Peptides against a protein of PDB entry 7UQJ. Designs and how they scored, part 284

Target 1, 160 residues: chain A of PDB entry 7UQJ
Amino acid sequence: PELYQNFNITPPRGVLFHGPPGTGKTLMARALAASCSSDERKITFFMRKGADILSKWVGEAERQLRLLFEEAKKHQPSIIFFDEIDGLAPVRSSKQEQIHASIVSTLLALMDGMDNRGQVIVIGATNRPDAVDPALRRPGRFDREFYFPLPDVKARFKIL

## One batch from the design tools (peptide; made by RFdiffusion4, then SolubleMPNN)

Design b2_p26_3_s4 (from b2_p26_3, 16 letters changed)
Fold by OpenDDE base, seed 3:
Structure b2_p26_3_s4 (fold): chain B 160 residues (1-160), chain C 160 residues (1-160), chain D 160 residues (1-160), chain A 26 residues (1-26)
Amino acid sequence: as target 1 above (160 residues)
Amino acid sequence: as target 1 above (160 residues)
Amino acid sequence: as target 1 above (160 residues)
Amino acid sequence: MEELKELIERGEAIPLTYTDDSLVRP
């Protein structure tokens, strides 16, 4: 709120960065986290990988998500960056990915529970936006999407 | 307009990102698109490659540019990113690149036709700013230029 | 000043971008230079590498820093980006790096001499923030810090 | 820093503070 209030813009709750591998999504989320810092207002940047959350936090992924959001809220203003969020939040309708439905539900609830007055931004990066649960891509969640098209193979990424 | 009005700055019509390959121009244009987005105001990001416009839209490049600008105008606030714009907008005076003069003229006209009250930003990225038609680099067009110097080969890019 | 006044925040004098190699620091500094530019206000981007300043400007590094800051002041609004600033501004207390104490002192004085009304931003990028003189990381200098965490090796960075 | 600030304001850049080394490995 105050960070974005200082910017006279309403903060997004969630931003989805999507596009082919190598297009700078992870770099951008970090760039976003760096530019909003002032001497008076330092932003805390949290990063998690979708696949790592599922693989490392087997049986505790929901708890770890809750802790992550609480920690982000405690350290406002903050950014939570989910790299490879399609690994975390697969499409609920996919029979193969039903095991992740509870994690997606937790993430949805956590994003919905963010007050617009909170200085917590969630950024999800994916190479496959269609593999991300559409419920996450709705208003109040990852309701902003930024497509990161392929730079040419040799076009080393120039970041804003 | 309103995005930049919210920032109390006059929006550029066009921004030229230039510098050696691998310096983050494409990444930057996208970052600009992301940062300007608020919950209330989503920015639509359009990307085209200069070489792809010429190669894929043989005989229709002008029409496709017009459609792109109309679509960007329709989906305001928006960013049109031309990656490798030197492939699209070669120097008119170059005898070898005269075939592109009509495309450059169309792009010039489209940029000139953008109302300063429009929430459409055009970003061009090039590795060769001197290969871009100087007419594109004038006030009201790509009148802002950002040099992206080579990071050292080993300088793994840390993004703000 | 005016750009930051337009944003209703006090401009930092200096921003430190830090984190592992490959995280987009150099890319981000350039991106920052691009986004703040308007048709009316072009930002001049100056880049120097810390190691290059010391190696190429042997015996003149202080003079070159002064010239850089004067040039940046002359071309306001401007960004001075120091890539690998730990190569330029090593910790004064380090016995091995005492040779750089005068350069660090010059950089400190130049940063302190920037009026808060100046439209000059200094961005330092480092892979080793702890190797940067703590005096540079104080209020009025690189008083904002942005951590750039490692992207996964395969996470081709898509930047918003 | 005005450029940085615009990126920040636009949400293009956000300052990173390390408050807890345990959650954000330096």
Scores: peptide ipSAE 0.000, ipTM 0.173, DockQ to the pose 0.071; fails the geometry check

Design b2_p26_4_s1 (from b2_p26_4, 10 letters changed)
Fold by OpenDDE base, seed 2:
Structure b2_p26_4_s1 (fold): chain B 160 residues (1-160), chain C 160 residues (1-160), chain D 160 residues (1-160), chain A 26 residues (1-26)
Amino acid sequence: as target 1 above (160 residues)
Amino acid sequence: as target 1 above (160 residues)
Amino acid sequence: as target 1 above (160 residues)
Amino acid sequence: APPPEPPPPLEYSDETMKEAEEAAAR
């Protein structure tokens, strides 16, 4: 937040980290959280796994998302990191549409309802950016995307 | 390699990476894999998620583990990385004992059946090392454990 | 180790980890240190910050480097990790040339003076590989370089 | 050498994970 404030860069409300598994998306989110925290300004880091929100909170996933965003807002500056966000907000496919649609709609509303002045950053990590509902990838939501390439296998060949 | 050669350290057949989520366990496993490959000698990296082996292959998890180890042996030198290995081989708790017991027993047998000269390293990553069956943490299996601390915020502030 | 032994790749005496801050360079160094240690053979991990060697030890930095290498040699197998090595061995620029030149020269001599059979690995981490004296990046010193990409620098600047 | 960090607690409770997340964020 202060780094974001000091840069006069409007912090993205949402950042999508995409790339193959084990490219350090979660590590990067934690790294960003720590890099933005100072002794004067601690960032609160919230981590949730997309599939866990669906599986652990059958019927309460929407409430848990609301509580997460409220808690993140209460503990500003904060980062909400959704690992495996494609598990939380899959591309709308016909058969499981209703339950997923409500959770996606709740997440959309929560992201849209964040005032631009909120010191809450949402980071979604996925191995499959195309499996994330395109509605989440629109401006004001996950409007910034970062590709985490596999560190070139060639670059590591030099350690040995 | 030569430092390792000169160390005459018998490589662990199995390495347990444990630590809080987002400490870079998966990134490290990939880092080690790629650090070990040269243009002359490519390491094949196999990644499996513990929960996926249980959920995708209900009743075939044992066969899939065998196939994984056979394929890893065929493509030596290789690394098998089990992400969330606590999901594959949880501590035997009374209620789900039977299905987990067979998978754990298969994994134990596969790790024990690796010739000491096999160019197959097994890396298990967990956020909960106590949730991993102690039988996997014995000599000849995951006999080396690496703690991935959260990079001390102070240490990160020193990196920044 | 055996994967590393079987690769017959001469370990670099020095490995340069370069990439943006928070990419897990320090984490990687620690995990490499850990990965090489067994119950029978613990690796001693020495961590020094480049700027700290200059700032804390004004006039003794050379002696501290010698002591560090001696201690690392005494506690073989060992890893010396220089965080922010660009702070220790900046590209020789005209004004601060003399003090930096002596420290760089000492580090060069210490790296050159390691017998190829020494069980001491030196890892340098930098955010600025171009700020590291090219003399350190020569064969027999930091002759292997690892890029820790951030997701696209433009991407990080978008997160910032 | 900094004293070897105490062996990490073998169980990261959700609380310890949350505290570690809060500490990583601090």
Scores: peptide ipSAE 0.007, ipTM 0.344, DockQ to the pose 0.047
Fold by OpenDDE base, seed 1:
Structure b2_p26_4_s1 (fold): chain B 160 residues (1-160), chain C 160 residues (1-160), chain D 160 residues (1-160), chain A 26 residues (1-26)
Amino acid sequence: as target 1 above (160 residues)
Amino acid sequence: as target 1 above (160 residues)
Amino acid sequence: as target 1 above (160 residues)
Amino acid sequence: APPPEPPPPLEYSDETMKEAEEAAAR
């Protein structure tokens, strides 16, 4: 997030971190939050797990998402980090369609409703980008995707 | 840290983490420090930003470096992490030469003065390894370099 | 890895990475693996998720653990990384005791059976160290614990 | 504000674990 202020770059509405497990997606999101937080300008970091939003808030998940976005806007500059976002917005499969459809729709609306002027960045992390609803991966939402490769085992960390 | 003992590798005095910004260098240093601290044997982690040593301590930067190394030695085992070390030890360019030369010289002397038996590791992080004074990258100093690749940039996050 | 060689410390058989999610535990484990792998000496990195060992291998989890440790020994130097190890070895609570007890017992036996001469390090990552069976946190097992704090800008990363 | 609750564990897909394992085995 610090990079954006320095560059006068309109921060993306959403950034998708994807890659193998333990490639540091969540770590990078936190490191980005920390790196962008100065003593003068603290960035508020909100973190939620996709599956927790579904399981803990059965029937209130949409309200919790709205509250999260409002809190993030109130405490801007802020980062909303969704860990395991594929757990929140799985690709539409028939058997669990209705509950997921409403939550995905709410998240889409919240991301679309983010005024371009808000210093709120949404970061989603997933191990399965193809398991994230394609509607979230469109321009104006998670339109930016960071691949976290496995640190190539051949990559000489010559810790000589 | 454990792997090195098993491998009979003489640990470096200094390790340079280099790679594009946001590749997790700072995070890795922190997690290495964490990863070396047991319940019985706590590692003290000292963190400084290169630019802060120059800007906050105008005229005292050398003394602050000395104090940092003495504190690290006093609280060994310890890690000194210099974030943005290129800000502390820029490659010698003509107009600001004198102040930088003294600080670099002090850091070189402190690293050279670290007896191989000291349980103090120095980690430098930079986005520009070529902007770090080559004298710091010599054996007995930052003689080990870790490349933090961009997680494969096919997704150019233009974090525009 | 380097700190341990300097310290003449018998490398722990197991290292527990704990801390808030996305503090880089898994990234660190991979980066440690990469960092210890030179061109001449590649470290083989084995990764398993705790919950997957329980769920995928119902009745074979013990055998899969044994095979994993044998493969790691065959491909030494190696790192076995258990992500979400609290999912593999939850604190013993009464109702699901039997299946967990056997798997925990097997993991304990495998860690205890690691000859001190083996170039195999076991890293467990958890967000809930208190949810890991205390038997795994004893000397000769996961006897070293690494706290991955949130990168609070001001926080004393006393990486204790 | 109380420090935000430490975020919950990262779950990794089986496929991604397998890819990670295959990539680590190369």
Scores: peptide ipSAE 0.024, ipTM 0.259, DockQ to the pose 0.084; fails the geometry check
Fold by OpenDDE base, seed 5:
Structure b2_p26_4_s1 (fold): chain B 160 residues (1-160), chain C 160 residues (1-160), chain D 160 residues (1-160), chain A 26 residues (1-26)
Amino acid sequence: as target 1 above (160 residues)
Amino acid sequence: as target 1 above (160 residues)
Amino acid sequence: as target 1 above (160 residues)
Amino acid sequence: APPPEPPPPLEYSDETMKEAEEAAAR
């Protein structure tokens, strides 16, 4: 939030972090939350894992998403971080269409329902950006994407 | 490998990275891999997720572990990184004892069978060090542990 | 600190991270702080931006540096991370010589005054290593330098 | 010497994760 306010830019509603496993997506999300927190302005950081939302909250996943967004709005400025978001919102395959479709629909509605004045940023992390429903990658949702490439082996070797 | 060689220390066979989600365990493992390869000496980095070894290779998990260690030895110097190793080798609970016991036994044997002269380092990452079988945390296995704390928000606030 | 102690090496007083923007210098510094923290031994991480030390603390920058080093020593083992250190210690140009000279002199004295037994590591990050005063790059100060290249896209593909 | 006692369980309980989330929020 402050990062975007300090730059006089409209904060994205959603940011997709994508890249191979262990490129630091989750660490970066936490680091961003920290870098945007000042002594005067604490950012509340919410983290959820996509697959855990499905597995732990069978039949309540939509309600849990709503509660998460309400809590994030209540504690604004806030960051909602979805780790492994491809586990939450897989591309619509014929076999699981109904259950996943409702959760995806709820997430879409929650992201669309975020007032542009709200200090809530959603960060999704995935190893497979192509496994994320394209509807989530549209403007007003996860409209910014950051690639977390493997730290080039050559790059970091000069560092030890 | 080189990190320990350059420091004239006996490389541990196994290193356990533990700490809350998104503390950079996997990134650090990649960074270490990417800090031990030179232009002359590339480190081969193998990554596996503990739960994926169980789920994808039901009945072949032991064979896949053996193949992984053989491949790592063939491509030495190498790092084997097990992400979410608690998913591979959970503490023996009564219900799943036989299947997990065999996989854990195989991993133990593979770690014990690593020649101390071998340029193979095993890194396990977990959010729950207590969920890892204590037999894996013994000397000659995951004998070094590194805690990845949440970057303390209090330390961050004094920095901004 | 622990990384160097566990490796039975003399910890460098200062490490310079240099490389293009977005190469993960700050992320690596945080990851190193995390990797050096154990359950028994938490590393305190201090971060300051070079330009902010100059801009926020006009006339007090020297005092703030002293306080920072004292706090770091009190909370040892600790890491002091200076982001954009070239903003703190620019190569002496004729126009700003007096103000910058005093701050640089203070930083030099603080780095020189660190006992070799002290568990305080200073990490400086810059995009322009040549813009850092050469006096800071001498032995006993920022005596280790680590290049963060742009991760060449080609080298990344061989690890996946 | 007997192996050193395992360090006390860092109960990353849902509470400690929540406290770590809350301590990350405090």
Scores: peptide ipSAE 0.007, ipTM 0.368, DockQ to the pose 0.032; fails the geometry check

Design b2_p26_4_s1 (from b2_p26_4, 10 letters changed)
Fold by OpenDDE base, seed 3:
Structure b2_p26_4_s1 (fold): chain B 160 residues (1-160), chain C 160 residues (1-160), chain D 160 residues (1-160), chain A 26 residues (1-26)
Amino acid sequence: as target 1 above (160 residues)
Amino acid sequence: as target 1 above (160 residues)
Amino acid sequence: as target 1 above (160 residues)
Amino acid sequence: APPPEPPPPLEYSDETMKEAEEAAAR
């Protein structure tokens, strides 16, 4: 809550968490959801894996994305977390172009259609930011990016 | 390894991290590797996804597991982290039985073949502990289990 | 940035990350710093260990704290992260009372002296929230607390 | 001591995960 009021930073609709696997991207997203939840104001956390949306919902991925965004809007304030978003929205240049292009276009439209006044944040997590379609990384979409470094062996993250 | 000698606790060969997705299982495994690493004694961290071992190494999964354990033994002290281990070692009763049975049997043999004197720890992470073959959860394998709860909503993570 | 404008949550001056060692407290603090940094607005991250402030700066700890807060204010927006803050601000009831009392009083005064308009957040991390002086856990100081649950205490001792 | 958390459900069904996410949301 508090850093942002002081920083007068307008809410990004979308945030890209990028970094090596197991750097805590998903944990951070959950911690963010939990942290913004008060007893009076609970944040609804929606989690989906990009690969699951493609694999489980072959041919219905677009509909599932629409339903997810509608449900998130209905239960605002909410966070939509896409884990492994590179699995959902791979760079269009890969030969499996048509199905991916439609899913990406749907996600783009859903992100663009979110009013800035809506209490819905979309968080995408990836291990490969360059594997995410550049169209998703534009302003009004995943326009904020956060690097989750490996706990550097040298950075004595003296968490202990 | 060393913390155990100091606490007179015999090191488990295998530890199962279970809990909902994004509860920090992978992060914890990395943090443990980092925390046990001193300037004098670096822990080598090997990470594999269970699903990736099945999907990328169709027909060579057994060989890749053997190589992984050999490499971990060569670079001891080491941690082998299997993320989504339920993808690697699903319950044998699922209809795709034969291929999974061989991979599970290989993993069982590799875990059983680790000398207690080896400074190799195997960590398996799953969102579904009951989807993991019960044979892997026996003494001398993943004989220690750790629940990663969701960050409790009541934990007033008011940083946000 | 964005969840906060929607949640209209006033900024804590201080946040206490509590939870057992290796639960990702330091990682979370760094990830928060990285997350709030944009290309246009870089957050300066100051990290200090409580034990290091006491041990390295015997007799100058108060001055070092003042300098740290001044530097953080100068480089705002900024985060001051105190790792192992229980080492800096132990409960006053322990017999080494006088020196600790002065350091704690200095930290209290520095936290109280931060204008809510200042873009400085203080994050304290501890493994022992009850070892932190209760005066630090009051409103306007470390008034927000985050529990970083162990992966079961048994887990940690079993991997380490 | 916080009350012993109920033993974690053995399977986080997608529904129970959704309910836990919804309950985490509530």
Scores: peptide ipSAE 0.007, ipTM 0.377, DockQ to the pose 0.034; fails the geometry check

